# Peptides against a protein of PDB entry 5D63, part 157

Target 1, 292 residues: chain A of PDB entry 5D63
Amino acid sequence: SLRRGIYHIENAGVPSAIDLKDGSSSDGTPIVGWQFTPDTINWHQLWLAEPIPNVADTFTLCNLFSGTYMDLYNGSSEAGTAVNGWQGTAFTTNPHQLWTIKKSSDGTSYKIQNYGSKTFVDLVNGDSSDGAKIAGWTGTWDEGNPHQKWYFNRMSVSSAEAQAAIARNPHIHGTYRGYILDGEYLVLPNATFTQIWKDSGLPGSKWREQIYDCDDFAIAMKAAVGKWGADSWKANGFAIFCGVMLGVNKAGDAAHAYNFTLTKDHADIVFFEPQNGGYLNDIGYDSYMAFY

## One batch from the design tools (peptide; made by RFdiffusion4, then SolubleMPNN)

Design b2_p23_1_s2 (from b2_p23_1, 12 letters changed)
Fold by OpenDDE base, seed 1:
Structure b2_p23_1_s2 (fold): chain B 292 residues (1-292), chain A 23 residues (1-23)
Amino acid sequence: as target 1 above (292 residues)
Amino acid sequence: MKDLPISYLPYMEERLLAYIASL
């Protein structure tokens, strides 16, 4: 079963992703196939899948950028019916915006079926060009047609998954206290994380005892990431992953505050030093407190 | 990169807890 989360949805046949055209929040904005760049933020191509309670394998799909939802025009079962962005809510009862998402016959990709019409999201003719039509189309769950098969690449973690990644890190102290602030976290590529750090002004900030020292740097980074999230995305129900930790050095005579994010596979944490922008697997401190 | 003497740890913890509580 597909988990709640943010996904980059890529066609199984050609190198195209499901894209909300121009990221527009206008009702009726076309959803199209578009090229993407791996390990970057593909701004118009991220979708929050929200599972519908008590309806098996059924979700709404909210475009992260626009805050609008994937919508089958008039809920029509006709092949070629437009799939558009449209205003909605995460737990709507509108069948035009409800999508049953299950594994395809190949066991790796998914098919996306409209709950009402029972037609499938189709990259028409498998067209790999930017702006290629995506439409509702007749099909079956067992059909091998790559026009209707999609890889769901998860771009987020749940709070529980983040907690698990932290817990297995060898530099977490036995008396660790973690404070979870949100339920779902978009995990940024390091390049994006670093760019936020650069844009925050922290690279030019001067360390000053008490008035602006390590905890100030770490908090400033978290605040910068939070602001970036608020300014960049119209969808709700998620946060941007950026942690703050307190740690003690091996000698036990120094304390430090620093940041952390998740590795590309989301299985482990990597430490980030906000004073110099460095990423480290071992920051030289045993972490005993964190919030994210 | 600079850290602080261990004597600052209680203050740092209190400050961060206060920050969390303000959210």
Scores: peptide ipSAE 0.448, ipTM 0.920, DockQ to the pose 0.951
Fold by OpenDDE base, seed 5:
Structure b2_p23_1_s2 (fold): chain B 292 residues (1-292), chain A 23 residues (1-23)
Amino acid sequence: as target 1 above (292 residues)
Amino acid sequence: MKDLPISYLPYMEERLLAYIASL
């Protein structure tokens, strides 16, 4: 079954993703097919899937940028019914905004069925052009029509998944203490993470004993990421992944504070030095504690 | 890149814990 998380949703037939047009938060904003760039933030194409308690395989889909929800217009079962962004809540009872999401017959892609109408989210005619119509359309779970099949590429991790990634890192000390601050984390590409670092003013900041040393740099980076998250997205119920670690060097005579993020596959962590913007698989310290 | 002597570790921990508590 599909896990709670943030997804980039791509058509199985053509290189098109589910896009909220212009990222607009206005009710009735068209949801359309649009091109995307792999391994980048596709701003209008990220969707938070929130599972509905006690309703099997059923979710709301919140656009991360606009904070509005995928909505089948009037809940109509007619083929060609518009799918739009509309105001809503994560645990709504409105069947226009409830979507049953299950594996297609190919076992890799998903189909997205409106809970009420039982029609499916359809990239009309498999049109790969920007702005192509996405609509509710008749179908069945077993049909092979790629217009109604979607890959759900997960862009986030749960706190448990992040914890697991940390735990398997060989540079975590045996007495490591981790503090989890949130439940779900959007994982940024390194390029975006670096850009936040650059925009924070940390590049060129002078190390000064006690008044602005390693822990200040690491905390400043986390604060910058937090602010970036707050300023960039209107949806709630997630955070941006950025960890702070405190470590001890191999000689045992020095302590350092630094950052970390997750690798692209979300399986491992990579260390980030906020004093110089470098990424390292081994930062040269054994992690004593962390928070994220 | 600069780190701090190990004697600063308890103070660093206190600061980080205080930050966590402020969130």
Scores: peptide ipSAE 0.448, ipTM 0.920, DockQ to the pose 0.931
Fold by OpenDDE base, seed 4:
Structure b2_p23_1_s2 (fold): chain B 292 residues (1-292), chain A 23 residues (1-23)
Amino acid sequence: as target 1 above (292 residues)
Amino acid sequence: MKDLPISYLPYMEERLLAYIASL
């Protein structure tokens, strides 16, 4: 079963992703195929999949940018029915906004079936052009038509996954204490993480003992990421991943506070030094507490 | 990159815990 999370949804046939046109929050905004850039934030192409309790494999899909939901116009079963962004709620009972998402016959891609109409999200004619129509279309679960097959690239981690990644790190102290603040975290590419760091003014901040030292830098980075998240996305129910850690150096005579994020595959953490913007697999400290 | 003497560790921990509690 597809896990709750934020996904970049890419067509299995052509290099096109499901895009909410202009990221508009207006009801009836077209959802279209659009090009994307790997390993970047594709702003209008991120979807929070929220599983519906007690309805197998069924989700709402909330556009992260607009906060609106994928909606089959009038719930029509006619081929070519528009799929749009529309106001909604995560646990709606509106079948126009309920999507059954299961593996296709190829075992890697998914198909997205409207719960009510039983039609499938279709990149019409497999058109790879920006703005290509996405519509409800007749189909079957076993059909091999790539117009209706989608890769769900997970862009977020659950708190449990983050916890597991931390636990695997060899630089975590045996008495580690982690404080989890949220349930689902959008994981940023390093380039975006770095840009937030730059925009925060931290690169120009002066280290001052006690007044503005390592813990201040680390907290400031987390605050900057939090603000960036609040300012960038209209959807709710997720946070932006940015951790703060406290560690002791190998000699045991110094303490440091720093940040961390997750690797691209979400399996490991990478340390981030907010004083210089560096990423390190080994920051030179054994971490014994963190929050994220 | 600058860190602090280990003697600061209790203070750092308390500050971070206070921050967490404020959220």
Scores: peptide ipSAE 0.448, ipTM 0.920, DockQ to the pose 0.933
Fold by OpenDDE base, seed 2:
Structure b2_p23_1_s2 (fold): chain B 292 residues (1-292), chain A 23 residues (1-23)
Amino acid sequence: as target 1 above (292 residues)
Amino acid sequence: MKDLPISYLPYMEERLLAYIASL
């Protein structure tokens, strides 16, 4: 079954993603097919899937940018019914905003069925152009039509997945203590992570013993990422991944504080030095404490 | 980059714990 998380939802037939037009929060904003750039933040194309308790395989889909929800207009079962952004809540009972999401017959892609109408989210005519119509359309679970098949590319990790990635790292001390602050984390591309670092002013900050040293740099980076998250997205129920770690060097005579993020495949962590903006697989310290 | 002598580790830990508690 599909896990709670943030997804980039791509058509199985053409290089088009489910896009909320202009990221607008207005009720009735069209959801359309739109091109995307791999390994970047596609701002209007990220969706938080929230599973409905006790309703199998059923979710709301919240646009990360606008904070509005995928909505089948009037819940109509007519083919060609508009799919729009609309105000809502994560655990709504409104069937216009409830979507049953299950594997398609190919076992890799998903189909998105409206809970009430039983119609499917359809990229009309498989149109790959920007602004192509996405609508509710008649269908069945076993049909092979790529217009109604979608890849759900996970852009976030759960706290448990992050914890597992940390646990796999060879530079984690045996007495490691991790403090988890949130439940779901959007994982940023390194380019975005670096840009946040640059915009924070940290590249120009002066290291000063005690008053502004390694822990201050690491905290400042986390604060900058947090602020970026708050300023960039209207949806709730997730955080931006940025960790802070304490470590001890191999000789055991020095301590350091630094950051970390996740690799592209979310399976491993990579260390980030906030004093110079460097990414390292080995920061030169055995990490024993972290929060994220 | 610069680190700190190991004697600073307890101080760093306390500061980070305080930060966590403030959230």
Scores: peptide ipSAE 0.450, ipTM 0.920, DockQ to the pose 0.951

Design b2_p23_1_s3 (from b2_p23_1, 13 letters changed)
Fold by OpenDDE base, seed 2:
Structure b2_p23_1_s3 (fold): chain B 292 residues (1-292), chain A 23 residues (1-23)
Amino acid sequence: as target 1 above (292 residues)
Amino acid sequence: MKDLPISQLPAMEARLLAFIESL
């Protein structure tokens, strides 16, 4: 079954993603096909899938940017019915906003069926152009029509997945203590993470003994990412992944505080030095505590 | 890049914990 998380949803037939037009929060905003750039934040194309308790394989889909939900207009079963952004809640009972999401017959892509109408989210005519219509359309689960097949590219990790990635890292000390602050984390591309670092002013900050040293840099980065998250997205129920870690050097005579994020495949952590903006697989310290 | 003497580790830990508690 599909896990709770943030997804970039890409058509199986053409290089087009499900896009909320202009990221608008207005009711009735068209959801359309749009081009995307891999390994970047596609601002209007991220969807939080929230599973509905006790309803198998059924979700709401919240646009991360607008905070509105994927909505089949009037819940109509007519082919060509508009799919729009509309105000809603994560655990709504409105069948216009409930989507059954299961694997297609090919075992890799998903189909997105409206719970009420039983029609499927369809990239009309497989049109790859920006602004192409996405609509409810008749179909079946076993049909091979690529207009109704979607890849769900997971852009987030659960707290458990992050914890597992940390636990696999060879530089984590045996006495490691982790503090988990949230449940689901959007994982940023390094380019975005670096840009937040630059915008924070940290590149120009001077290291000063006690008054502004290692922990100040690491905390400042965490705060900058938190603020960026709050200022950038209207949806709730997720955080931006940015860790703070405390470690001891190999000689055992020095301590350091630094940051970390996740690799692209979400399987490993990569260390980030907030004093210079560098990414390292080995920060040179054995980490013994962290929070994220 | 600069780090701190190991003697500062308890203070660093305390500060980070205080930050967590403030969230």
Scores: peptide ipSAE 0.354, ipTM 0.880, DockQ to the pose 0.939
Fold by OpenDDE base, seed 3:
Structure b2_p23_1_s3 (fold): chain B 292 residues (1-292), chain A 23 residues (1-23)
Amino acid sequence: as target 1 above (292 residues)
Amino acid sequence: MKDLPISQLPAMEARLLAFIESL
């Protein structure tokens, strides 16, 4: 079954993603097919899938940017019915906004069925053009039509997945205390993470004894990422991944505070030095404690 | 980059814990 998380949803037939046009929060904003750039934040193309308790394989899909929900217009079962962004809530009972999401017959892609109408989210005519119509359309779970098949590329991790990545890192040794602040985390591309670092002013900050030393840099980065998250996205129910770690050097005579994020595949930690903006697989310290 | 003597580790821990508690 599909896990709760943030997804980039790509058509199985053409290089097009499910896009909320202009990221608008207005009711009735068209959801359309649109091109995307791999390894970047596709701002209007991220969807938080929230599973509905006690309703098998059924979700709401909240656009991360707008905070509005995928909505089948009037819940109509007519082929060609518009799929739009519309105000809603994560655990709504409105069948216009409830989507049953299960694997297609190919075992890799998913189909997205409206709970009420039983029609499927369809990239009309498989049109790869920007702004191509996405609509409810008749179909079956087992047919192979790529217009109704979607890859769900997970852009987030659960706290448990992050914890697992931490646990397998070879630089986590000895006494370690981890603190988990949130449940689901959007994982940023390094380019975006770096841009937040630049915008925070940290590149111009100087290490100063006591007044602005290691922990200040690491905390400032965490705060900057938090602010970026708050300012960038209207959806709730997730955080932006940015860890803070205290470590001890190999000689055991120095302590450092630094940041960390996850690798592209979300399986491993990469360390981030907030004093210089560098990414390292080995930062030269063994972790004492961390939080994220 | 620049780090601190190990003697500062408890103080750093305390500051980070305080930060966590503030969230």
Scores: peptide ipSAE 0.357, ipTM 0.881, DockQ to the pose 0.930
Fold by OpenDDE base, seed 4:
Structure b2_p23_1_s3 (fold): chain B 292 residues (1-292), chain A 23 residues (1-23)
Amino acid sequence: as target 1 above (292 residues)
Amino acid sequence: MKDLPISQLPAMEARLLAFIESL
């Protein structure tokens, strides 16, 4: 079954993603097919899938940017019914905003069925053009039509998944203590993470003993990412992944605070030095404490 | 890189814990 998380949802037939047009939060904003750039933040194309308790395989889909929800207009079962962004809540009972999401017949893609109408999210005519219509359309679960098949590329990790990645890292001390602050984390591409670092002013900050040293840098980066998250996204129910770690060097005579993020496949952590913006697989310290 | 003497580790830990508790 599909897990709670943030997804980039791509058509199985053509290189188009489900896009909330202009990221607008207005009710009735068209959801359309749009091109995307792999390994980047596709701002209007990220969707938080929230599972509905006690309703099998059924979710709301919240656009991260707008904070609005995927909505089948009037819940109509007519083929060609508009799919739009609309105000809502994560655990709504409105069947216009409830989507049953299950594997398609190919076992890799998903189909997205409106809970009420039983019609499917359809990239009309498989049109790969930017702004192509996405609509509710008649279909069946076993049909192989790529217009109604979607890849769900996970862009987030749960706190448990992040914890597992940390636990696998060879530079974590045996007495490691982790503090989890949130439940679901959007994982940023390094380029975006670096840009936040640059925009924070940290590259121009001077290390000064006690006044502004390593823990200040690490916390400042965490704060910058937090602010970026708050300023960039209207949806709730997730955080931006940015960890802070405290470690001891190999010689055992120095301590350091630094950041970390996750690798592209979300399986491992990579350390980030906020003093210079460097990414390292080995930061040169054995980490024994972290929070994220 | 700029780090701190190991003697500062307890203080660093305390500061980070305080930060966590403030969230």
Scores: peptide ipSAE 0.356, ipTM 0.881, DockQ to the pose 0.910
Fold by OpenDDE base, seed 5:
Structure b2_p23_1_s3 (fold): chain B 292 residues (1-292), chain A 23 residues (1-23)
Amino acid sequence: as target 1 above (292 residues)
Amino acid sequence: MKDLPISQLPAMEARLLAFIESL
């Protein structure tokens, strides 16, 4: 069963992802196949899947960038019906924007069926070119046609998953106190996280006793990430992952505040030093408290 | 990297908690 989250949706047959053309928020904007770059933010290719309560395996798909929803034009069951971005809400009753998403017969990829028409999201002719048509098309759950099979690469974590990653970290003791602010978090590539750090002005900031010390650096980084999120995405219902942690050194005579994010596989945390922009698996401090 | 004496840990905690509560 697909869980709530942000996904990069990649065709099972060719290296193309589901892309909202130009990230436009206009009603009727084409959704197309487009190339992607691994381990980067593919700005127009991220989709928030929101499960519909009491409707099995059924979701809305909100484009993160535009804040619009995947929509089957007129809900038509005709093969070749356009799939577009359209204004909507996460828990709409409009069957044009409701998608049943379940595993395909290969057990790895998913198929995306429109709730009303029972047709499937199809990369027409398996065309790998940028701008290739994505349409509703006839199909069945059990057929092996790769035009209708999609890998859902999860780009976010739930608060529970983040908590689990923190809990298994060997540098987090039983005295750890965690405060969770949101429910779902987009996890950034380190390159993007670093770029936000650079753009914040923190690399040029001077440590000053009390007036601008370690907790100020860590909070400033979190604020910068929060602002980046607010300025970059029109969709709601998620946050950008950036933790603040307070720790005690091994000698027990010093305290430090720093940041943390998640590894690429989302299984572990990695510490980030906002004073120098470094990533460390062991920052040399034992966690006392954190929030994200 | 610059850190703070352990005696400032309670003050740091209080400041961070205040920040959380302001959100």
Scores: peptide ipSAE 0.353, ipTM 0.880, DockQ to the pose 0.896

Design b2_p23_1_s4 (from b2_p23_1, 13 letters changed)
Fold by OpenDDE base, seed 1:
Structure b2_p23_1_s4 (fold): chain B 292 residues (1-292), chain A 23 residues (1-23)
Amino acid sequence: as target 1 above (292 residues)
Amino acid sequence: SKDLPISKLPEMEARLQEFIASL
């Protein structure tokens, strides 16, 4: 079963992703095929999949940027029916916005079926051009048509997954305590994380004893990421991953505050030093506590 | 040094715990 999370949804046949045109929040905004750049934030192409309780394999799909939902126009079962962004809620009962998402016959890609119409999200004619039509189209679960097959590239982690990644790290103090603040986290590419750091003014900040030392740098970075998240995305129900960690040095006589994020595969954490913008697998401290 | 005194860690944790509990 597809997990709750944020996904980049890519066609199985051509290098095209499901894109909300111009990221517009207007009702009826076309959802189209569009090219994407790997390992970057594809702003209009991120979708929060929220599973519907007690309805097997069924989700709403909220565009992260616009805060609107994938919507089959009038819920029509006619082939070629427009798929648009439309206002909605995560746990709507509107069948126009309910999507059954299950593995295709190839066992890797998914098909996206409208709950009401039973038609499938289709990249019409497999058109790889920017702005290509995405529509509801007749189909079956077992058909191999790549126009209706989609890879769900997960761009987020649950709090449990983040916790597991932290637990695998070898630099944890015996009394380590982690504090989870949110349930789902968009994981940023390092380039984006670094850009937020640069834009925060931290690169020009001066270390000063107590008044602006390591904890201030680490908290300022987290605040910058939080603000970036709030300013960038209209959807709710997720956070941006940026941890604050307090560590103890090897001698056990000093502590440091720093940040951390997740690796690209979401399996491990990497430490981030907000005083210099460096990424390190070993920051030289054993983790005492963290919040994220 | 860019480090904190180790003695601050328990205090910071206590404050964090209190804050989280208040949410």
Scores: peptide ipSAE 0.032, ipTM 0.680, DockQ to the pose 0.491
Fold by OpenDDE base, seed 5:
Structure b2_p23_1_s4 (fold): chain B 292 residues (1-292), chain A 23 residues (1-23)
Amino acid sequence: as target 1 above (292 residues)
Amino acid sequence: SKDLPISKLPEMEARLQEFIASL
């Protein structure tokens, strides 16, 4: 079963992703195939999949950038029916915006079936060009047509997954406690994380005893990431991953405040020093407490 | 458990107060 989360949805046949054209929030904005760049934020190509309670394998798909939802025009079962962005809500009963998402016959890709029409999201003719039509099309769960098969590349972690990544880190104090502030976290590439750090003004900030020291730097970074998230995305129901860690040095006679994020595979954490913008697997402190 | 949800923020505050005394 597909987990709640943010996904980059890539065609199984050609290097094309499901894209909301121009990231527009207007009703009826075309959803199209578009090229993407791996390990970057593809701004118009991120989708929050929200599972519908008590309806097996069925989701709404909210575009992160626009805050609008994937919508089959008029819920029509005709092949070639447009798939567009449209205003909606995460737990709508509108069958035009309800999508049953299950594994395809190959066991790796997914198919996306409209709940009402029973047609499938189709990259028409497998066209790899930017702006290629995506439409509802007749199909079956078992057929191998790559026009209707999609890889769901997960770009977020649940709070439980983040907790698990922290728990396996070797630099944890015996009495470590973590405090979860949100339920789902978009994980940023390090390049984006660093750019937020640069734009925050922290690189020009000077350490000053008590008045602006380690805790101020760490909190300022978290605030900068939070503000970036609020300014960048119109969808709700997720946060941007950026932790604050409080740690004790090996001698046990000094404490430090710093940040952390998740590795690319989401399996581990990496420490971030907001005073210099460095990433470290070992920051020289044992984790005592965190919030994220 | 090493991790607590946001509903346990009062405990976090207590631990934070303890920790910042060591900074």
Scores: peptide ipSAE 0.021, ipTM 0.536, DockQ to the pose 0.068
Fold by OpenDDE base, seed 3:
Structure b2_p23_1_s4 (fold): chain B 292 residues (1-292), chain A 23 residues (1-23)
Amino acid sequence: as target 1 above (292 residues)
Amino acid sequence: SKDLPISKLPEMEARLQEFIASL
């Protein structure tokens, strides 16, 4: 079954993603097919899938940018019915905004069925052009039509997945303690993470003994990421991944505070030095404590 | 040096534990 998380949803037939046009929060904003750039933040194309309790394989889909929800217009079962962004809530009972999402017959892609109408989210005519119509359309779960098949590329990790990634890292102190602050984390590309670092002013900050040292840099980076998240996205129920780690050097006689993020495949962590913006697989310290 | 004395870590951990417990 599909897990709760943030997804980039790509058509199985053409290089087009489900896009909320202009990221608008207005009710009735068209959801359309649009091109995307891999390994970047596709701002209007990220969807938080929230599973509905006690309703098998059924979700709301909240656009991360707008905070509005995928909505089948009037819940109509007619082929060609518009799919739009519309105000809603994560655990709504409105069948216009409830989507049953299960694997297609190919075992890799998903189909997205409206809970009420039983029609499927369809990239009309498989049109790969920007602004192509996405609509509810008749179909079946077993049909192989790529117009109704979607890859769900997970852009987030659960706290448990983050914890597992940390645990796999070889630079862990024997007394390591991790503290989880949130439940679901959007994982940023390094380029975006670096840009946040630049915009924070940290590149121009001077290390000063005690008054502005490693812990201040690391916390400032986390604060900057948090602010970026709050300022960038209207959806709730997730955080932006940015860890703070306290590490001990190999000699065991000095400590350092630094950041970390997840690798592209979400399987490992990479260390980030907020004093110089460097990414390192080995920062020269073994983790003693972290919070994220 | 960007390093800090290791003696700061237990204190930071204790404070963080208290914070987390309050959530």
Scores: peptide ipSAE 0.033, ipTM 0.683, DockQ to the pose 0.508
Fold by OpenDDE base, seed 4:
Structure b2_p23_1_s4 (fold): chain B 292 residues (1-292), chain A 23 residues (1-23)
Amino acid sequence: as target 1 above (292 residues)
Amino acid sequence: SKDLPISKLPEMEARLQEFIASL
């Protein structure tokens, strides 16, 4: 089954993603097909899938940018019914905003069925143009029509998945302790992570003994990422991944504070030095403690 | 090694103190 998480949802037939037009929070904002750029933040095209307790394979889909939810207009079963952004809540009982999401017959893509109408999210005519209509449309689970098949590219990790990635890293102190601050984390591309670092003013910050040294840099980076998250997204129930780590050097006579993020495949961590903006697989310290 | 939830922050403080003392 589909896991809770943030997804970029891409059509199986054409290079188009499910896009909330202009990222608008207004009720009735069209959800449309739109082009996307791989390995970037596609701002209006990220959706938090929240599983509904005790309703198999059923979710709400919250647009990360607007904080509004995917909504089938009037819950109509008529083919061509508009799919829009609309105000809602993660655990709503409104069938207009409940989506059963299961694997298609090809075993790779998903179909998105409205819980009430039993119609499917359809990229009308498979139109690859920006602004192409997405609508509820009649269909079946076994139909091969690519207009109704979607790849769910997971853009986030759970705290457990992050923990697992950390645990796989070879540079962990034998008594390492990690502290989880959130439940789900949007993982940023390094380019975005670096841009946040640049915009924070840290590149211009001067290292000063005790008054502004490694711990200050690392915490400032985490704060900058947190602020960026709060300023960028209206949805709740997730954080932006940025860890703070305390490590001991190889000689065992010094410690350092630094950051870390996840690799593109979310399987490993990469260390980030906030004093110079560098990414390293081996920062030269063994991880003693982290919080993220 | 293991991760702890935020509810274990008192332990985090203790661990931090231990880490600092080890320097």
Scores: peptide ipSAE 0.022, ipTM 0.528, DockQ to the pose 0.067

